Peptides against a protein of PDB entry 3B8E. Designs and how they scored, part 48

Target 1, 230 residues: chain A of PDB entry 3B8E
Amino acid sequence: PFLIFIIANIPLPLGTVTILCIDLGTDMVPAISLAYEQAESDIMKRQPRNPKTDKLVNEQLISMAYGQIGMIQALGGFFTYFVILAENGFLPIHLLGLRVNWDDRWINDVEDSYGQQWTYEQRKIVEFTCHTPFFVTIVVVQWADLVICKTRRNSVFQQGMKNKILIFGLFEETALAAFLSYCPGMGVALRMYPLKPTWWFCAFPYSLLIFVYDEVRKLIIRRRPGGWVE

## One batch from the design tools (peptide; made by RFdiffusion4, then SolubleMPNN)

Design b1_p12_7_s1 (from b1_p12_7, 9 letters changed)
Fold by OpenDDE base, seed 3:
Structure b1_p12_7_s1 (fold): chain B 230 residues (1-230), chain A 12 residues (1-12)
Amino acid sequence: as target 1 above (230 residues)
Amino acid sequence: SVLEEALKRRRK
């Protein structure tokens, strides 16, 4: 997200502190849960696998899956960001290169896509309005990760402890999202303004996309064991 | 909310 902000010179889609919360909080718990899942699966497979090669393959698969899911999460966040800005008069094309004027406090007549002028204060309100939905979108998309993990193995019961860690992680992420979104003072402290409940639903299509993507991936793996998609 | 107030100000 921050790289796109720099490259595209768009208004900042997500605050620095919020990014840190995502990187340290929301990404860590899923990673740990996946690590535990692999460890338990390795314990159940009694065959002396070459511990070096099989760990490497699993790490690559996890890394690739996580990277792809992370890309979809980022796309979801940016989609929500662009929707909010578009609803406020700033079409995506108009945002490209706008950062310089957007962040200039002395320019109080920045025009939106419809010719409306925006003061610095108004622009910052809109920017900070985007931070919360972006974060919430990531959290909602991460709910799909739990569903994916539950559907990976035939026995939901065998994944009981792993599911507990994942569920706990999702609760922590959701609680953090709720805290950052609705706790008084977060708008001032973290530049995250309160989110309308309707914006939670903007992420659901992307959660569904991740679900469908993973199901299709699993289907391909089942039909072509040893294929390029593994 | 600050957002609601800001949105209300935009509607005026």
Scores: peptide ipSAE 0.014, ipTM 0.518, DockQ to the pose 0.065
Fold by OpenDDE base, seed 4:
Structure b1_p12_7_s1 (fold): chain B 230 residues (1-230), chain A 12 residues (1-12)
Amino acid sequence: as target 1 above (230 residues)
Amino acid sequence: SVLEEALKRRRK
């Protein structure tokens, strides 16, 4: 998100506090999950045929999976961002290069895609209105990841602790999202304005997309064992 | 608009 913000010079899609919450709340869960999976793999004295290669392959596969999930989450967040701005008169193309004027408090006549002029205060309100939905979108998309993890036929025991940690992490993220979205004063303190409950549903199509993508991937793997998708 | 709603919430 931050790289796109710099490269495209768009209005800031995600606040620093929200980024911190994602890094600490969201990105830590995979790391903890990986750490526990390694610990469980070590506890489960199953002699892997080749312990070093099998562990490395599994770690790489997990890392790639989480990397891909993270990219899809970011895309979902950006989609929500662009939808909100478009609904307020700023089409995506118009946002390109707009940051400099957007962030200038002395410019009170920034035009949207329809020629409506926006004051600095109005622009910041709509910007901060995007921060919370971006975070919420990430949280909702992560729910789909939990479902995907449950459908993977790894040993029930390996999935058990991963699932518990993942469930706990998702619960924490959801609680944090609810807190940041609905706690009084968060708009002033953290520049995260309260979100209408309806915006939680904006992420559901992306969650569904991830689910469908994973199921299709699994189906392809089942039909073509040894394919590059494995 | 989301803006109008946000403004209404800020005034409350």
Scores: peptide ipSAE 0.015, ipTM 0.587, DockQ to the pose 0.068; fails the geometry check
Fold by OpenDDE base, seed 2:
Structure b1_p12_7_s1 (fold): chain B 230 residues (1-230), chain A 12 residues (1-12)
Amino acid sequence: as target 1 above (230 residues)
Amino acid sequence: SVLEEALKRRRK
C-alpha cells in the first residue's frame, strides 16, 4: 500500500499508525498461530523431523502467507479505498498524481472528477474516512488467512478449528478492529474515522477469494505432492 | 455520501 502511494502519488490510502497497528496487533497473532500450528503438526509426526524439509515447508508457507495473501489483502484494501473515493467524486484515474495538491493545505479548490472543488479539510476528512475501512478490510481478509493457514495440505473442513491460538487471534483482531474503528478519539489520535457497519461486508468477497485460492492450492498439493505449489 | 456522514460526525 505504501509503495503504491509513493509510485502513483495518490492520496494516502492507509495511515502509518494504522500500518503499525496491523504489524504489531494484527500480524503478530497470525504469525504466532502459524508457528504453533506447524509445531503441533510436526510433533504429531511419528517420523523423525527432517529439519531441512520442515524448514523449507515453513519458509514456503510463510512466504505464501505474507507474499501472496498480503497482496490480496492490499488489493482488498485498495478496492475499498477506491470505492470510497469514487463515491465522493474522485475516480481512480483522477487520483493519480493528485497527492501533491491533495496534501497542500493552501489549495482549497482541488477539483474532483466531476468538477467539484474540495477544501483541504474536506479532502482530509475523506482521506481519513478511507483509513478505517482499509484496516477493517485487512482484518476481515485475515480471518480467512488465519483459517487457511492452520493447515499445510488439508482443507479447512478436514482440519477443523483445533488451534485455540488461532481462535484467540481471530478474536483479538476483531476486537482491535472494533476498538480502532469505533472508540471515541480515534479520528484525532489515529486519523481513523468510524465507519458504518456495512463497510465490513465489502471485504468478504476478498476473504472468499483467499479461501477458494487456498483450497484450490491445497487440492493441487494433495494431487501432486512435491509440486512447485507446495 | 461518506463525506457527508464524516462531516456530520465531526460536527458532533
Scores: peptide ipSAE 0.018, ipTM 0.608, DockQ to the pose 0.065; fails the geometry check
Fold by OpenDDE base, seed 1:
Structure b1_p12_7_s1 (fold): chain B 230 residues (1-230), chain A 12 residues (1-12)
Amino acid sequence: as target 1 above (230 residues)
Amino acid sequence: SVLEEALKRRRK
């Protein structure tokens, strides 16, 4: 997300507070849940035949999987961001290089893609309106990620949702997202303006995509043990 | 409400 922000010089899609809420609020409970999740009986019972190579391969595969999931997550967030800005008159192409003028409080006549002028205050409201759904998109995508991470080889349907800590983490993350999205004063305090409930559903295709991707990956691993996708 | 107000201001 930050690379695109820096390279494209677009208005800030995700605020500092939102980033902190993601890093500290949403990622920590899942990480704890995964740490306490008793290793799938099959993953840990197999002593690595070669601890150095098997650990390295596993770390590479995990890193690739998390990298891909993170990329899909970022794409989902940016998609939501661009949709909101487009609905407010700012097409994606028009956002390129706009950050300098966007962040200048003395420029009150920034034009959108349709020639409408936007004051600094109006621009910041739209920007902060993007922060909330970006956060919610991350939360919804993280639901899929957490469910996926529960199983390395088995389908989610085979293991079920037996981890109470994971379920609690999902509820906590969702409750935090709802609190930040709908609690009065969050726009002023946290620069997260209220989100229409419909925006929660904008992330679902990406969540589903991650879920399908991982199920397909696991299916390939099950059918081709020892393949590159393991 | 703030967004609605902002949107209302945009429509004027």
Scores: peptide ipSAE 0.015, ipTM 0.558, DockQ to the pose 0.069

Design b1_p12_7_s2 (from b1_p12_7, 11 letters changed)
Fold by OpenDDE base, seed 3:
Structure b1_p12_7_s2 (fold): chain B 230 residues (1-230), chain A 12 residues (1-12)
Amino acid sequence: as target 1 above (230 residues)
Amino acid sequence: EILEKYKKLLKK
């Protein structure tokens, strides 16, 4: 998010403190929970990893995590961001290059896409209004991401949801997200203004997309072992 | 509605 903020010169989509809450708060417990996942039913049929040639985290896993799933997650966040700004009069095209004027406290007549002038205070309210929904969108997409990471080739329906620590992780990250979003004072302290509950659903299509995509991928792997998708 | 709600937060 911060890279796009710099490159596209758009208003800040996600605050630094919010990013820290993701990295340290919502991501750690779920990630640790994966260490307690049950082995896939076919794991003993696979050859042992060669510790000299095979890395535990290989290029393919990195490509999946950062190249594909991470991009979908980021797109989900930005979608929510653009929707909120569009609802407030700022169309996505108008946001390009707007950062300089947006962040200037001496400019109180920044026009939106419809010619409405916005004061610095009004702009910052809208900006901070985006932070919480962006954060929540990431968390909601992380549900799907965590679930799909349970297995490499077996369907989640085959593996099941037996990992109690993973279930706890999903609950914990959701509870933390709700706490940060709705606890009194968080708006002032973290610049995370409370969001309408409806914004939680904005990310659901992306979570579903990730889930379906991965299940289809796993289905292909099961039907065609040794294919390029594996 | 959103703007009015959050203006109160910024004044604190």
Scores: peptide ipSAE 0.019, ipTM 0.597, DockQ to the pose 0.050
Fold by OpenDDE base, seed 1:
Structure b1_p12_7_s2 (fold): chain B 230 residues (1-230), chain A 12 residues (1-12)
Amino acid sequence: as target 1 above (230 residues)
Amino acid sequence: EILEKYKKLLKK
């Protein structure tokens, strides 16, 4: 998200504090929870990995995690960002190159896509209104990411949801997201303004997309062992 | 509506 902010010179979609809340608050407990995941039902039927040929983390897994899933996650966040700004009169094409004027406190007549002038204060309210939904979008997408990480090749439907610590992690990150979104004073303290509860659902298509994508990938791996998607 | 709701928050 920060790369697009720099390249496109758009208003800041995700604040630094919000990023820290993701990395330290919402991602840490879920990540630890994976250490307590039960072994896959067929794990003991597999041959031991060859340490000379088999990497724990292969190029395909890295490509999937940081490539495809990461891109879907980023797209989800930016979709929410662009929708909010569009609802406030700033169409995506109009945001390109707008950052310099957007961040200038002395410019109080920045025009939106419809010719309405926005003061610095008004612009910053809209910007900070984007931070919380972007954050929540990331958390909702991370639900799917965490669930799909339970297994390497077995479906989640085969593995089940037996890890109570993982379930607790999902609850904790959701509770933290709700707390940061709705607790009084968070707008002042963290620049995270409250969002309408309906905005939580904006991420669901992307969360579902990640889930379906990974289940299809795992299905292909099960049907074609040693394929390029493994 | 958003502006009216959060205008005071930004000033604090």
Scores: peptide ipSAE 0.019, ipTM 0.637, DockQ to the pose 0.050
Fold by OpenDDE base, seed 2:
Structure b1_p12_7_s2 (fold): chain B 230 residues (1-230), chain A 12 residues (1-12)
Amino acid sequence: as target 1 above (230 residues)
Amino acid sequence: EILEKYKKLLKK
């Protein structure tokens, strides 16, 4: 998000504090929970990996898969960001290069896509209105990411949801997201304004997309063992 | 509506 902010010169979609809450708060318990995931049912039926060839290929493919998932997560956040700004009169194309004028407190006549003028105060309200929904979108997408990370080959439906620690992690990150979104004073302390409950659903298509993507990937791996997708 | 709601938060 911050890289796109710099490159595209758009208003800041996600605050630094919210990024820290993701990296240190919502991701920590879920990440630890993956260490306690049950072994895949077919793990003992797999041939031994060649440590010279299979490791490098698998690391590259894992890195690529996580990279792709990370891109989908970012797209989910940006989608929410663009929807909020569009609802407030700022179409995505109009945001390109707008940051300089957006962040200037002395410019009180920044025009939106419809010619309406926005004061600095109004612009900052809209900007901070994006922070919480973007954060929540990332958390909702992380649900799918965490679930798909349970296995490398087996479908989630084959492996099941037996890891109680993972389930706890999902509840913990959700509770933290709700706390940061709705606790009084978070708007002042963290620039995270209260979120309308409807915005939680904005991420669901992206969570589904990640889930479908990974299930298809795993299906291909199961049908073609030792292929370039593993 | 959003602007009116959050205006008070921005001023704090």
Scores: peptide ipSAE 0.018, ipTM 0.599, DockQ to the pose 0.051
Fold by OpenDDE base, seed 4:
Order: structure tokens, then C-alpha cells, then sequence
Structure b1_p12_7_s2 (fold): chain B 230 residues (1-230), chain A 12 residues (1-12)
């Protein structure tokens, strides 16, 4: 998100504080919960990794985690961001290069896509209104990310949802997201303005996409062991 | 309506 903010010169889609809330808040408990996941049914039938050839983190894993899943996650956030800004009169094309004028406190007549002029204060309200839904979108997509990370090969339907700590993690991150989104002080403290409950659903297609993508990937791995998809 | 609510918050 921050890279696109710099490259495209768009208004900041996700604030630094919200990024910290993701990294330190919503991600920690779920990530720890994966350490308590039950081993896949076939894991003991697999050969142990060769420590000389098999890295714990390889280029394929990085490509999957950051290149594929991470990009889908980012697209989900940006989708929500663009929808909110479009509903407020700023079409995606109009946002390109707008950052400089958007962030200038002395410019109080920035025009939207429909010729409506926006004061600095109004623009910052809309920007901070985007931060919360973007954050919530990331959390909703993280549900899918967490679930798909349970296994390397087995389907989630085969593995099941038996990890109580993982289930707790899903509730914790959701509760934290709700707290940060709706607590009366968060608008002032974190620049996270409350969102309409409908915005929680904007991420669902992307969460589903990640889930389906990973299930298909795992299905391919099961049918064709040693393929490039593994 | 949302904008007006937040305008009031920013003025405090």
C-alpha cells in the first residue's frame, strides 16, 4: 500500500498507525496459533527436509506468500479504498498524481471527478474514512490467509478446524478490528473513523478468491507431487 | 451526514 502511495502519488490508503495495528495487533495471535496446528495426516510419511538443499524459506514460498497471496490481499484493500473514494466523488484515474495537492493544507479547492471542491479538512476526513475500511479489509482477507496457512498440501476440509488457538486468533483479530473501528476515541487517537457495517463485506470476494486459489493449488499439489506449484 | 459528524470531531 505504501509503495503504491509513493509510485502513483495517490492519497494515503492506509495510515502508519493502522499498519502497526495490523503488524502488531491482528497478525501476532493468528501467527502464533499456527505453531499449535495439528500436523497434516501425511506429514510423517514425507521425507525429512535436507537442511543443505531445502531452505525453510525459499523463493517459491516467498513468491507464494508475498508475490501471489500478498498481492491479492493488497488488491482487496485497494478495491475498498477506490470504492470509498469513488463514492465520495474521486474516481481512481483522478487520484493519480493527486497526493501533492491532497496533502497541501493551503489548497482548499481540490476538485473531485465531478468538479466539487474539497477543503483540506474535508479531504483528510475522507482519507481517514478510508483507513478503517482498508484495515478491516485486510483483517477479513487475513481470515483466509490464516486458514490456508494451516496446511501445505491438505485441503482445509481434510484438515478441519480443530485448532482452538487458531479459532481464538480469528475471534481476537476480529474483535480487535471491531474495537479499533468503532471505539469512540479511535477517530482522534488513531485517525480511524468508524465505518458502516456494510464495508466488512467488501473484502469477502477477495477472501474467497484467496481461499479458492489455495484450495486449487493444494489440489494440484496432491494430484501432481513435485510440480512447480509446490 | 458522516462528513458533518467528522467535521465536528476535527474541530475539537
Amino acid sequence: as target 1 above (230 residues)
Amino acid sequence: EILEKYKKLLKK
Scores: peptide ipSAE 0.016, ipTM 0.569, DockQ to the pose 0.047

Design b1_p12_7_s3 (from b1_p12_7, 9 letters changed)
Fold by OpenDDE base, seed 3:
Structure b1_p12_7_s3 (fold): chain B 230 residues (1-230), chain A 12 residues (1-12)
Amino acid sequence: as target 1 above (230 residues)
Amino acid sequence: DVLEEALKRRKK
């Protein structure tokens, strides 16, 4: 997200503190849950697998899956960001290169895509309004990760402890999202303004996309064991 | 709508 902000010179889609919360909170819990899942699967597979090669393959598969899911999450966040800005008069094309004028406090007549002039204060309110939905979108998309993990193995019961860790992680992420979104003072402290409940639903298509993507991936793996998708 | 609500909350 921050790289796209720099490269595209768009208004900042996500606050620094929120990025840290995502990196330390939302990404770590899924990673831990996946690590536990692999450890349990390795315990059940008593066959002396070459511990170096099989761990490497699993790590690569996890890294690739996580990277792809992370890309979809980022796309979801940016989609929500662009929708909010578009609803406020800033079409995506108009945002390209706008950062310089957007962040200039002395320019109070930045025009939107419809010729409306925006003061610095108004622009910053809109920017900070985008931070919360971006984070919430990531959290909602992460709910799909839980569903994916539940559907990976036939035994929901064998995944019970892993599911508890994932559920706990999702609960923490959701609680954090709710706290950052609705706690008084977060708009001032973290530049995350309160989110309308309707914006939570903007992430659902991306959660569905991740679900469909993973199901298709699983289907391909099942039909072509040893294929390029593994 | 989000902007208007944010502005309304800031005025309180």
Scores: peptide ipSAE 0.018, ipTM 0.612, DockQ to the pose 0.062
Fold by OpenDDE base, seed 4:
Structure b1_p12_7_s3 (fold): chain B 230 residues (1-230), chain A 12 residues (1-12)
Amino acid sequence: as target 1 above (230 residues)
Amino acid sequence: DVLEEALKRRKK
């Protein structure tokens, strides 16, 4: 998210504190799950045929899976960001390069895509309105990813503790999202304005799309075993 | 200050 913010020079889609919450909430859970998986793999005295290569392959597969999940989450967050800004008159194309003028408090006549002029205050309100939905979108997408992971028939026994830690992490993220979204003063303290409950549902079509995409991918893999999609 | 004023206006 931060890289796209720098490269595209768009208004800040996510606050630094929210980024920190995502990093601590969403990235620690995978790390913990990996640590427990390694511990479980060590407890599961199944002699891997080649313990070093099989562990390395599994770690790489897990790292790739989490990397892909993270990219999907970021895309979902940006989708929500662009939807909110578009609903407020800022089309995605118009946002490119707008950051400099957007963040300038002395420019009070920034035009949207429809020629409406926005004051600095109005722009910042819209910007901070995006922060909370971005975070919530990530949480909702993570729920979908959990469901996708459950449908992958890897051995039910290896999924036990991973699922508990992942579920706990998702619960923590959901609780954090609710706290940041609805706790009084978070708008002032964290620049996260309270989220209307209806915006929680904005992420659901995207999570459904991911779910459908993954099911279609699985279906293609099942129909063409050995295809490049593996 | 501008943010606080904007937030105060939304609470009204």
Scores: peptide ipSAE 0.013, ipTM 0.536, DockQ to the pose 0.037
Fold by OpenDDE base, seed 2:
Structure b1_p12_7_s3 (fold): chain B 230 residues (1-230), chain A 12 residues (1-12)
Amino acid sequence: as target 1 above (230 residues)
Amino acid sequence: DVLEEALKRRKK
């Protein structure tokens, strides 16, 4: 998200503090849950651990989780961002290169895609309105991520919700999202304005996409052991 | 709509 912000020179889609909250609050529990799930799966193996193969599988899982899933999370967040801005008159193409004028408090006549002029205050309100939904989108997508990452090769239906740490992670992430989204003062402290509950549903298609993607991946792994997808 | 709501929230 931050790289796209720099490259495209668009208004800031997600605040730096919010990113830190994701890294420290949201990403930590998934990482721990994955570590425990892997450890549990390894302990249950009657055969002596091959440290090299187990490490490779772990590195691949981590790479896929933080790489591919992270990209899908970012896409979900950006989708929400662009939808909100479009609803407020800023089409995605118009946002390209707009950052300089957007962030200039002395320019109070920034035009949207429809020729409406926006004051600095109005622009910042809509920007900060995007931060919360972006964060919430990431959390909702991470629900699916957590659920899929509990297994290496088995489907969610085969493994079930056995990992208590995973369940705790889901709860913690949701609680954090609710706190950051609705606690008084978050708009001032974190530049996260409260969102309508309806915006939580905007992330569900992406959660479903991740779920389907992972199930297909796991299906391929089961059918072709040792493939590049593993 | 989002802006109007945000403005309403800020005015409160």
Scores: peptide ipSAE 0.019, ipTM 0.636, DockQ to the pose 0.064; fails the geometry check
Fold by OpenDDE base, seed 5:
Structure b1_p12_7_s3 (fold): chain B 230 residues (1-230), chain A 12 residues (1-12)
Amino acid sequence: as target 1 above (230 residues)
Amino acid sequence: DVLEEALKRRKK
């Protein structure tokens, strides 16, 4: 997210405070929950063919898969950001290079894609309004990520959701997202302005995409043991 | 719509 902000010179899609809330608020409990997750039954039963080479390859492939999931997560956040700005008159193409004028408090006539003029205050309100849905999108996508991380090869349908700590983590991060999104004063304190409840649904396609991606990956692993997808 | 709602909330 930060790299795209620098390269494209767009208005800031995800604030520093929002990033801190993700790292400290939403990621810690899930990480702890994984420590209590029991190993999947198939991992303990299958001996590696070559402990040195198979371990190295597996670590690389796992790292790549997590990288891909992270990219999908970021894309979901940016999608929500662009949709909100488009609904307020700023089409994605118009945002390119706009940051300099956007952040200038002395410019009160920044034009949107339809020729409407926006004051500095109005621009900052819509920017901070985008930060909240971006955060919420990350949380919703993390639901799928947390569910799929329970196993490496088994389907979620086979493993089930037996980890109560994981379930608690899902509720905790959702409650935090709701608190940050709707508690009075969050706009001033955290620059996270409240969003319409309908924006929670914007992340669902990406959550589903991650789920489908992982299930397909696991299906391939099960059908082709020792393949490049493991 | 988002902007209008945000502006209304700020006035309160």
Scores: peptide ipSAE 0.018, ipTM 0.608, DockQ to the pose 0.064; fails the geometry check

